# Peptides against a protein of PDB entry 3VA4: the designs that were tried, part 97

Target 1, 107 residues: chain A of PDB entry 3VA4
Amino acid sequence: EPIGQLRLFSGTHGPERDFPLYLGKNVVGRSPDCSVALPFPSISKQHAVIEISAWNKAPILQDCGSLNGTQIVKPPRVLPPGVSHRLRDQELILFADFPCQYHRLDV

## One batch from the design tools (peptide; made by RFdiffusion4, then SolubleMPNN)

Design b2_p23_5_s3 (from b2_p23_5, 17 letters changed)
Fold by OpenDDE base, seed 3:
Structure b2_p23_5_s3 (fold): chain B 107 residues (1-107), chain A 23 residues (1-23)
Amino acid sequence: as target 1 above (107 residues)
Amino acid sequence: MEEEEKEYEEVEKKLAEEKRAAA
């Protein structure tokens, strides 16, 4: 059923967590209603969105005007709010200072 | 952009640790 996965690496917040990603908009944020709920003060209620239009298309990541930003790790890049970024398999992302990794699932 | 570089290094370190744990 899930088309992708977002991994939150382990840290001071706790152990690693994996979040399934589905077709449509997968909101990343502090709000418990988010598909990827990151209940941390430095994460905005609606921090970013990962939109998947099809199983064979690269997901689109957009920062939603978060307070502490969204960054691509390699090469380093701060994402301007609302600007589309095509995610590559195994791409590393920082939501605020929380390191995550996108992974495409074979379905 | 020292702060971003530091975060980059921390992420790379964590990635390496995760890879070791998964091996």
Scores: peptide ipSAE 0.026, ipTM 0.577, DockQ to the pose 0.032
Fold by OpenDDE base, seed 1:
Structure b2_p23_5_s3 (fold): chain B 107 residues (1-107), chain A 23 residues (1-23)
Amino acid sequence: as target 1 above (107 residues)
Amino acid sequence: MEEEEKEYEEVEKKLAEEKRAAA
């Protein structure tokens, strides 16, 4: 059962997509085997990771040394590679230039 | 800096608009 959700907003790439997030490591990247597969050239094969340790704990986001970076929108922040960022519900994230939003699901 | 802040604000605005449209 999904613990969270990562929403990729609609854009020139296509319609909105919702990716379920589970306990453990949810890799965001261009590789098709990623939990959150974003098949776009500007996304690194393994771009970032969202780790969820428990249903009642905020996920931890880390950039994996991506080429085009991972950013938090508000307050503005570029995430240094490997540095843990605790995700807040409804937090807005940029993977490269792709706008996304984390949402905690009721479990 | 200021220019970067402006870019983030524009992104936030766009996301807010899209969120409202999707709601």
Scores: peptide ipSAE 0.026, ipTM 0.553, DockQ to the pose 0.031
Fold by OpenDDE base, seed 5:
Structure b2_p23_5_s3 (fold): chain B 107 residues (1-107), chain A 23 residues (1-23)
Amino acid sequence: as target 1 above (107 residues)
Amino acid sequence: MEEEEKEYEEVEKKLAEEKRAAA
């Protein structure tokens, strides 16, 4: 049962895509093995991780030392590698230059 | 940093527009 969702907004790359997020580690990256597979050259193979420890706790986002970075849009912030960031519902995230949004699902 | 902030603003604007279009 998915606990959250990561939405990749539409753009030049194509239409919007929604990725389910589950308990545990949800890896964001270019690798097709990633939970959130973003098959774009600017995305690192292992770009970031969204870890959900419990359904009633905010997910933790960490950049995994990506080449082009992970950023929070509001307030603007580049995430240093390995630094934990608690995701708020509907938070806007940039993986490289790809805009995404985290959404907590009603479960 | 100023350029970065401007980029964030542009991204935010784009996202807002997309949200409005989808709503």
Scores: peptide ipSAE 0.024, ipTM 0.550, DockQ to the pose 0.033
Fold by OpenDDE base, seed 2:
Structure b2_p23_5_s3 (fold): chain B 107 residues (1-107), chain A 23 residues (1-23)
Amino acid sequence: as target 1 above (107 residues)
Amino acid sequence: MEEEEKEYEEVEKKLAEEKRAAA
């Protein structure tokens, strides 16, 4: 059962898409094998990972050394590869130039 | 970033608009 959600808002790429996030590692990347598959050229095959260790703990976001980076919108910053970032509910994220938002599900 | 990078302000506005539309 999903514990969180990653929303990719609509854009030129298409409509909004919501990806369920589960316990463990949720890989964000261009590869279709990723939990959060973003099939866009600017997204690395394995771009980032959102790890959820427990339902009551904030997910940890880490960039996996992506080409175009992973950014937090508030406050604005590019996440250094491999550095853990605790996601807050409703946090705005940029994977390359794709705006997304993390949402904690009520479970 | 190697490719186009959106301005944070634009991202915030876009997301805000999307949230409003979805609400």
Scores: peptide ipSAE 0.025, ipTM 0.586, DockQ to the pose 0.036

Design b2_p23_5_s4 (from b2_p23_5, 20 letters changed)
Fold by OpenDDE base, seed 4:
Structure b2_p23_5_s4 (fold): chain B 107 residues (1-107), chain A 23 residues (1-23)
Amino acid sequence: as target 1 above (107 residues)
Amino acid sequence: SAAEEAAYREAQAAARAALEAAA
């Protein structure tokens, strides 16, 4: 069962979408085989990864050297490629220009 | 919810700022 959820807010691209996050690596990217598939041209094929470990259910977000970057919204921070960022519940994330929010599931 | 609406607005503002900075 999912440990967390990544919400893509609604926009010109369409309605809000929720993506379940599981233990292990959850790849965020344009490729359809990504766990979090964001089929938009500004998203890299493999844009970022959200990794959740069994011993630490707080996800670690890393940008994978994406073209248009990964940013934390509050406080503002551009994530350097490959640098681990521990996600907090309700954290707002920008993948390129797409606003998302992570939240932990009460499981 | 109100919390989600606020989060959306903040995310939108950040997105705009990011786009402006990239221009």
Scores: peptide ipSAE 0.085, ipTM 0.669, DockQ to the pose 0.049
Fold by OpenDDE base, seed 1:
Structure b2_p23_5_s4 (fold): chain B 107 residues (1-107), chain A 23 residues (1-23)
Amino acid sequence: as target 1 above (107 residues)
Amino acid sequence: SAAEEAAYREAQAAARAALEAAA
């Protein structure tokens, strides 16, 4: 079962979408085989990864050397490629210019 | 919810600012 969720907020691209996150590596990217497939030109084929090692541990977000970057909204931070960022519940994330939110599911 | 909408607006504003900074 999913342990977390990544929400892509609605925008000019379309309505809100919710992506389940599972144990292991959840790849965020434009490629259709990504766990979180964001089929937008500004998203790299493999943009970032959210790794969940256990249900009781904070997920780790890493940018994969994306073209347009991965950013934390508050406090603002551009994530250097390959540097681990521990996600907080309700964390607001920008993949390129797409606003998203991570939240932990009650499982 | 109101909280989600606030989060969206905040995230969207940040996205716009990031785009403007990159231009």
Scores: peptide ipSAE 0.087, ipTM 0.670, DockQ to the pose 0.049
Fold by OpenDDE base, seed 3:
Structure b2_p23_5_s4 (fold): chain B 107 residues (1-107), chain A 23 residues (1-23)
Amino acid sequence: as target 1 above (107 residues)
Amino acid sequence: SAAEEAAYREAQAAARAALEAAA
């Protein structure tokens, strides 16, 4: 059962999409094998990773050395590759130029 | 919901700002 959710907001690419997040590593990337598959040219094949170690712990987001970067919206911050960022509930994230939001599910 | 719409608008603004900064 999913522990969290990553929402890709609607845009020119199409409607909103929700991706379930599970315990372990959830890879975000253009590759269809990714847990969060974002099939867009500006997204790296393996762009970032959201790791959830426990249901009661904040997930860790890391950029994987993506070409177009990973950013946090509030406060604005570009994530250095490989540096752990603890996600807050309702955190707004930019993968390249795609706005997303993480939220914790009640389990 | 209003909260979701606000979040979306905020994310859009941030995305635009990021694009402008990268240009």
Scores: peptide ipSAE 0.083, ipTM 0.663, DockQ to the pose 0.047; fails the geometry check
Fold by OpenDDE base, seed 5:
Structure b2_p23_5_s4 (fold): chain B 107 residues (1-107), chain A 23 residues (1-23)
Amino acid sequence: as target 1 above (107 residues)
Amino acid sequence: SAAEEAAYREAQAAARAALEAAA
């Protein structure tokens, strides 16, 4: 049962895509083995990780030393590699130049 | 929805600004 969702907004790459997020580590990256697979050249093979420890706790986002970075949109912030960021519901995230949004699901 | 469209617009604007700042 998914605990959250990561939405990739539509763009020149194609239509909107929704990725389910589960308990544990959800790896975001270009590699097809990633939980959130973003098959784009500007995305690192293992770009970032969203860790969900419990359904009633905020997920933790960490950049994995990506080439093109991970940013929070509001308020604007570039995430240093390995530094934990607690995700808020409806948080807007940039993986490289790809805009995404985290959504907590009602489970 | 209107809320999703607003979020999209904001995210797209931020992405563009980030790319321009990095160039």
Scores: peptide ipSAE 0.080, ipTM 0.671, DockQ to the pose 0.048

Design b2_p23_6_s1 (from b2_p23_6, 15 letters changed)
Fold by OpenDDE base, seed 4:
Structure b2_p23_6_s1 (fold): chain B 107 residues (1-107), chain A 23 residues (1-23)
Amino acid sequence: as target 1 above (107 residues)
Amino acid sequence: SEEEEKRRKIEEEAAKELALEAL
């Protein structure tokens, strides 16, 4: 079962989409085989990774050296490649210019 | 719509934070 959820808000790209997040590495990227597949040209094939461990349900977000970056909205912060960021419930994230929100599920 | 409102809130929050950092 999913441990969390990443919501991609609706926009010019289309309707809202919700992606389940599981234990282990959830890759965010343009490639269709990514756990969080964002098939948009501004998203890198391997853009970022959200890792969730069994001992720590709070996800760790890392940018994978993406072209257009990964940013936290509040407080504003551009994530340097490979630097770990512990996600908080309801945290707002920008992958390139696509706004997303992390939601922790009760499981 | 609810979705549009959510997006608006995100954009508003981002704008506020950017404004604060500019001070």
Scores: peptide ipSAE 0.138, ipTM 0.669, DockQ to the pose 0.026
Fold by OpenDDE base, seed 2:
Structure b2_p23_6_s1 (fold): chain B 107 residues (1-107), chain A 23 residues (1-23)
Amino acid sequence: as target 1 above (107 residues)
Amino acid sequence: SEEEEKRRKIEEEAAKELALEAL
C-alpha cells in the first residue's frame, strides 16, 4: 500500500494528478517507467528520486542531475544533484516548472 | 465531513498559489 502521495497541481498541462509513493525508490521523470511519470519535455527521463526507507520516516528527495532542476519552495532552495533532502509533510516541490506537493498518508 | 473538505480545499489552494508564485 502507498505510504505517501505526490500531487502534481493542475495547470495548462492538464488536470491534477496524484501519484502513490511506496517503500523504496520512487523515481520522478519523463520516462513512462518512472513511479512518478511526468511526461513533459522539461522533465528529465530520470529527474529525481523520492526514497522511503520506512513507513515512519520522512522520505528523502534527491535530484538526479536533471537538466531543469528540482527546487523546494519554502524556504526557496535549489537541490544540488545527489544531495539528500528530507521531505516534510505538505512539502512544496518544483520539478522543473511543475509545482507539486508531498503528502504523508495515514497508513 | 463537509467542513473538513472545505478546509482541505482552502489549504490546497493556498499551497498551490504559493508554489506557483515560486516560478
Scores: peptide ipSAE 0.427, ipTM 0.824, DockQ to the pose 0.023
Fold by OpenDDE base, seed 1:
Structure b2_p23_6_s1 (fold): chain B 107 residues (1-107), chain A 23 residues (1-23)
Amino acid sequence: as target 1 above (107 residues)
Amino acid sequence: SEEEEKRRKIEEEAAKELALEAL
């Protein structure tokens, strides 16, 4: 069962979508085999990764050297490639120009 | 409850707008 969720907010691309996050590596990218598949040109094939090591630990977000970057909204921060960022519940993330929100699920 | 759902939607909209403002 999923222990986290990544929500892609609605926008010009279409309606809101929720992606389940599981233990291990959850790859965010344009490639259809990604755990979080964002089929948009501005998203790199393998854009970022959300790694969850345990249900009771905060996930780690890393940009994978994406073209258009991965950013935290509050406080504003561009994530350098390969640098670990611990996600807080309800954290707002920009993958390129796509606003998302991480949510921890009750398990 | 309906009140909780309304609150959740308001919070979600605020979060969305905050994220959009960061673009």
Scores: peptide ipSAE 0.426, ipTM 0.825, DockQ to the pose 0.023
Fold by OpenDDE base, seed 3:
Structure b2_p23_6_s1 (fold): chain B 107 residues (1-107), chain A 23 residues (1-23)
Amino acid sequence: as target 1 above (107 residues)
Amino acid sequence: SEEEEKRRKIEEEAAKELALEAL
């Protein structure tokens, strides 16, 4: 059962896509093996990771040393590789230039 | 659509932040 959701907003790449997030590590990246597969050249094969340890704990987002970075939009913050960022519900994230939003699901 | 509006707002926010960083 998914604990959260990552929404990739619609854009020039195509329509909106919603990715379920589960307990454990949810890898964001260009590789098709990623939990959140973003098949775009500006996304690193393993770009970032969203780790959910429990349904009642904020997920932890970490950049994995991506080429084009991971950013929190508001308040603005570029995430240094390997530095943990606690995701708030409705948090807006840029993976490279792709805007996404984290949403906590009711379980 | 609501989706497009949300996208616009995100892009607008990003643009604002970029502008602030350029100061």
Scores: peptide ipSAE 0.132, ipTM 0.665, DockQ to the pose 0.029

Design b2_p23_6_s2 (from b2_p23_6, 17 letters changed)
Fold by OpenDDE base, seed 5:
Structure b2_p23_6_s2 (fold): chain B 107 residues (1-107), chain A 23 residues (1-23)
Amino acid sequence: as target 1 above (107 residues)
Amino acid sequence: SAAEEERQKIEEEQAKELAKEAE
């Protein structure tokens, strides 16, 4: 069962999409085999990773050396590659220029 | 919500940048 969710907001690319997040590593990237597959040219094949070690712990977000970067929206912050960021519930994230939101599920 | 407002702001900025690139 999923213990988190990543929502891709609607935009010029199309409608919003929700991606389930599980225990372990959830890779965000353009490659179709990614847990969070974002099939857009500006997204790196393996762009970032959201790692969830336990249901009662905040997920860790890391950029994987992406071309167009990973950012936290509020407060604004560019994530250097490999630097761990602990995600808060309802936190807004930019993968390249695509706005997303993390949501913790009640399980 | 705050998230929706931020999304709309980002989308607006994206549209503006896309328009500039198309010129």
Scores: peptide ipSAE 0.022, ipTM 0.493, DockQ to the pose 0.043
Fold by OpenDDE base, seed 1:
Structure b2_p23_6_s2 (fold): chain B 107 residues (1-107), chain A 23 residues (1-23)
Amino acid sequence: as target 1 above (107 residues)
Amino acid sequence: SAAEEERQKIEEEQAKELAKEAE
């Protein structure tokens, strides 16, 4: 059922983890209620949101006014709060200082 | 387009409201 995936690369925090993404809003944050729960101090309770409107459309990423920001790696760009960013398959994202990668699933 | 701008405004509003109940 998931149509996307957000991979959190391994690091000092621990091993790599994959989070499924579904149609609608997928909230990224420290809160355990988030679709993508990243229980780390530098992550805001509700840090960002990845909204997927359809399986054949690129997801939209928006920072929710997080303390430590959301950034696109290539090219480097800090996302202003509320500004929509269309995610490309395999795109690298930084939530605070945690590197992640979006992957579109073939379903 | 106007439709796209309207959609974006709604998304931004939703994102800000979501943030309000968080951090």
Scores: peptide ipSAE 0.017, ipTM 0.452, DockQ to the pose 0.037
Fold by OpenDDE base, seed 4:
Structure b2_p23_6_s2 (fold): chain B 107 residues (1-107), chain A 23 residues (1-23)
Amino acid sequence: as target 1 above (107 residues)
Amino acid sequence: SAAEEERQKIEEEQAKELAKEAE
């Protein structure tokens, strides 16, 4: 069952969408094979990864060398490729210019 | 809850504003 959720806010691209996050690597990218599939041109095929370990339910976000980057919104911070960022509940993320929010599930 | 929805709305707007500035 999902341990977390990544919400893609509504925008010019369309309505809001929620993606479940599981133990292991949850790849964010344009490729339909990604756990978090964002089928938009500005998103890299393998844009970023959200990894959740069995020992630490706090997800680790890493940009995978995406073309248009990954950023933390509050406080603003560009994530260098391969640098680990521990996600906090309700944290806002920009994949390229797409705003998302991580939500930890109580399950 | 209503409070959570309002918070989310504000945060969404802030995120979108930042995204626009980054373009």
Scores: peptide ipSAE 0.020, ipTM 0.516, DockQ to the pose 0.030
Fold by OpenDDE base, seed 2:
Structure b2_p23_6_s2 (fold): chain B 107 residues (1-107), chain A 23 residues (1-23)
Amino acid sequence: as target 1 above (107 residues)
Amino acid sequence: SAAEEERQKIEEEQAKELAKEAE
């Protein structure tokens, strides 16, 4: 069962979409094989990864060397490739220019 | 919430940029 959720906010691309996050590596990318498939040209095929080791641990977000980057919104920070960022509940993330929000689900 | 306000701010900024680009 999902432990977290990544919400892609509504925008020019269309309506809001919610992606379940599971234990292990949840790849964010343009490739349809990604757990979080964002089929947009500005998203790299393998853009980033959200790794969840346990239900009681914060997920780790890493950029995978994406072309257009992964950013934390508040405080503003561009994530260098491969650098681990511990996600906080309700944290806002930019994958390229797509605003998303992570939130923890009740398990 | 603060998160929602921040989201809305981003969306608004993106919309403004897109509008300017379309001109």
Scores: peptide ipSAE 0.022, ipTM 0.481, DockQ to the pose 0.039

Design b2_p23_6_s3 (from b2_p23_6, 17 letters changed)
Fold by OpenDDE base, seed 3:
Structure b2_p23_6_s3 (fold): chain B 107 residues (1-107), chain A 23 residues (1-23)
Amino acid sequence: as target 1 above (107 residues)
Amino acid sequence: DEAARRLAEEEARAAEELALEAL
């Protein structure tokens, strides 16, 4: 059972998609091996990682040195590679130019 | 459900706008 969710909002790429997030490292990237596979050219093969240590703790988002970056939307913040950002529920994230939203699930 | 959908749409729009500004 997933303990979190990453929603990729609908856009030019297609409809909205929801990705389950689990304990441990959830890699976001263009590679099909990623937990959150975003098969788009502007996404790095391994773009970012969402690490969840426990269901009752905020996940940590890190950019993995992506080409086109990872940003928090509100408040606006570009994430330097490898710098930990604690995700809040409903937080909006840009992977490159793809808007996403983290959602904490009740387990 | 409907309210949640509308909110998501608004948030996506806002995020898109920010993405454009960042480029």
Scores: peptide ipSAE 0.025, ipTM 0.581, DockQ to the pose 0.030
Fold by OpenDDE base, seed 5:
Structure b2_p23_6_s3 (fold): chain B 107 residues (1-107), chain A 23 residues (1-23)
Amino acid sequence: as target 1 above (107 residues)
Amino acid sequence: DEAARRLAEEEARAAEELALEAL
């Protein structure tokens, strides 16, 4: 079963989509092989990674040197490449200009 | 469980609005 969820909000690109997050590394990127596949030209092939080490620990988000960046919405923060950010439940994230939300699942 | 899902969807809509305002 998934440990978490990443929601891509609806926009000009189309309807909202929910992506399951599992134990280990969940790659966010334009490549179809990514766990969170965002097939948009402004998303890097391997844009970011969400790593979940345990069900009872907060996931770690890292930008992978993406062209258009990864940002936390509140408070606003641009994530430098490779810098670990501990995700809080319900945290809002921008991959390039695509708004997303992390949700911890009750498992 | 189902009630929690509906509440989560309402919360997500509010979060979407906030995220779009931050762009």
Scores: peptide ipSAE 0.020, ipTM 0.554, DockQ to the pose 0.024
Fold by OpenDDE base, seed 4:
Structure b2_p23_6_s3 (fold): chain B 107 residues (1-107), chain A 23 residues (1-23)
Amino acid sequence: as target 1 above (107 residues)
Amino acid sequence: DEAARRLAEEEARAAEELALEAL
């Protein structure tokens, strides 16, 4: 059922965690009701959004005006708030200083 | 919606350019 996956790499916060991504808006944030709940102080309550449509298999990532930012690792760039970024499979993302990786599932 | 896809790609490219200039 999930279209994609967001992997949070292991770190000081604990072990690796995988979050399923579905059609529509997948909110990344500190709030527990987020699809991708990252309960860390440096993460904004609504930090970013990953939107997936059936007609567009490549998710669109947007920072929601987070305090500590959203960054693409390769090539390095900080995403300005509200600017769309089309995610590629296996792309590495920083939410604040938390490294994550997007993975497209075979669906 | 191909238009939405193109817009996202253009915005991403613009953001990348700005980020590279800042480095």
Scores: peptide ipSAE 0.017, ipTM 0.480, DockQ to the pose 0.023
Fold by OpenDDE base, seed 2:
Structure b2_p23_6_s3 (fold): chain B 107 residues (1-107), chain A 23 residues (1-23)
Amino acid sequence: as target 1 above (107 residues)
Amino acid sequence: DEAARRLAEEEARAAEELALEAL
């Protein structure tokens, strides 16, 4: 059962999509093998990772050395590769130029 | 809930624009 959610907002790519997040590593990337598969050319095969250690702990977001970067939106900041960022509930994220939002689920 | 979702999307879009301009 998912304990988090990553929402990809609607855009030129198509409608909104919600991706379940589970305990452990949730890889964000263009590869279809990723937990959060974003099949867009500007997304790296393995772009970033959202790691959830426990239901009561904030997930950790890390960029994996992506070509087009991972950014926190409020306040705007580029995440250097491998630097841990603890996600707040409702946090807005840019993977390349794709806006997403993390949501903690009530489980 | 639907209204909240739409609001979140709108906020994200606005925030994206600001973020992209700052890069």
Scores: peptide ipSAE 0.025, ipTM 0.572, DockQ to the pose 0.029

Design b2_p23_6_s4 (from b2_p23_6, 17 letters changed)
Fold by OpenDDE base, seed 2:
Structure b2_p23_6_s4 (fold): chain B 107 residues (1-107), chain A 23 residues (1-23)
Amino acid sequence: as target 1 above (107 residues)
Amino acid sequence: MERERRLQEIEEEQARELALEAL
């Protein structure tokens, strides 16, 4: 059962897409076997990871040394590789130039 | 129910716009 959701907003790439997030590591990347598969050239094969240790804890986002970076929108911040960032509900994230939003699900 | 849905849609659109402005 998904504990969270990552929404990729609509854009030039196409329509909005929602990716379920589960307990453990949810890899964001261009590789098709990623939990959050973003099949775009500007996304690294293993771009970032969202780790959810428990349903009642904020997920941890880490950039995995991506080429084009991972950013938090508000307040604006580029995440250094490997540095843990606790995601807030409704947090807006840029993976490279792809705007996304994390949403906590009620489970 | 309908009002709640509309409010949610507005919030989501505002979030999208904010994220796009950050690019």
Scores: peptide ipSAE 0.470, ipTM 0.832, DockQ to the pose 0.022
Fold by OpenDDE base, seed 3:
Structure b2_p23_6_s4 (fold): chain B 107 residues (1-107), chain A 23 residues (1-23)
Amino acid sequence: as target 1 above (107 residues)
Amino acid sequence: MERERRLQEIEEEQARELALEAL
């Protein structure tokens, strides 16, 4: 069962989409086999990774050296490649120009 | 139930707007 969720907000690309996040590595990227598949040209094939080590521990987000970057919205921060960022519940994230939100699930 | 849903929708919209402003 999923431990968390990544929501891609609605936009010009279409309606919002929710992606389940599981224990282990959840790869965010353009490649269709990514856990969070964002099939858009501005997203790198392997853009970022959200790693969840336990249900009661904050996930770790890392940019994988993406072309167009990964950013935290509030407070604003561009994530350097490979640097661990601990995600807060309800955290707003930009993968390139695509706004997303992480949500911890109560399962 | 409806009140809770409405509040959730407001929060989601506010989050979306905030994220879009960051672009």
Scores: peptide ipSAE 0.451, ipTM 0.824, DockQ to the pose 0.023
Fold by OpenDDE base, seed 5:
Structure b2_p23_6_s4 (fold): chain B 107 residues (1-107), chain A 23 residues (1-23)
Amino acid sequence: as target 1 above (107 residues)
Amino acid sequence: MERERRLQEIEEEQARELALEAL
């Protein structure tokens, strides 16, 4: 049962895509093995991780030492590798140049 | 239901625009 969702907004790459997020580690990356597979060259094979420890806790986002970085939009912040960032509901995230949004699912 | 859907769509578009402007 998914607890959250990561939305990749539509753009030049194509239409909007929604990725379910589950308890544990949800890896964001170019590798097809990733929970959130973003098959784009500017995305690192393992770019970032969204860890959800419980349904009632904010997910933790960490950049995994990506080449092109992970950023929070508002307030703006570039995430240093391995530093935990607690995601707020509706948080806007840039993985490299790909804008995404996290939101909790009503489960 | 329709009003709520419209509001969600507006919020979605605003979020998208904000994120794109950050690039």
Scores: peptide ipSAE 0.472, ipTM 0.832, DockQ to the pose 0.022
Fold by OpenDDE base, seed 1:
Structure b2_p23_6_s4 (fold): chain B 107 residues (1-107), chain A 23 residues (1-23)
Amino acid sequence: as target 1 above (107 residues)
Amino acid sequence: MERERRLQEIEEEQARELALEAL
C-alpha cells in the first residue's frame, strides 16, 4: 500500500500520471528503473529522491545534482543538490520543466 | 458527493495552473 503519491500534471508530454510512493527511497528520474520514471530528455537519469521514513512523517525531497534542477513552486525555491526539503501535503514541485504535486495518502 | 467532487476538481485545477505559472 502506497504512503504517498506523486502526480505529474498533464501537458505537452501527454495525460496526467500518478506514481505511488512507498517507504524508503523513491527515485525520480529518466531511468526506467526509477520509482518515478519520467522518460523525458530534460530529466536526469537519477534526478531527485523522495525518501519516506515513516507513514506519519513528511517525506524528504533531495535533488541528486540534476542538470535542470528541482524547484518548489510556493514559495519559490530552487533546491541545492543534496539539501533536504520536507514535503508538505499538496506540495507543488518542478522537476526540470515538469510540474508535479505530492499528495499524502491515508494509510 | 457531487459538490465535493467539484470542489476537488477546482482545487486540482488551481494547483495545476499555479504550477504551470512557475514555468
Scores: peptide ipSAE 0.458, ipTM 0.825, DockQ to the pose 0.022

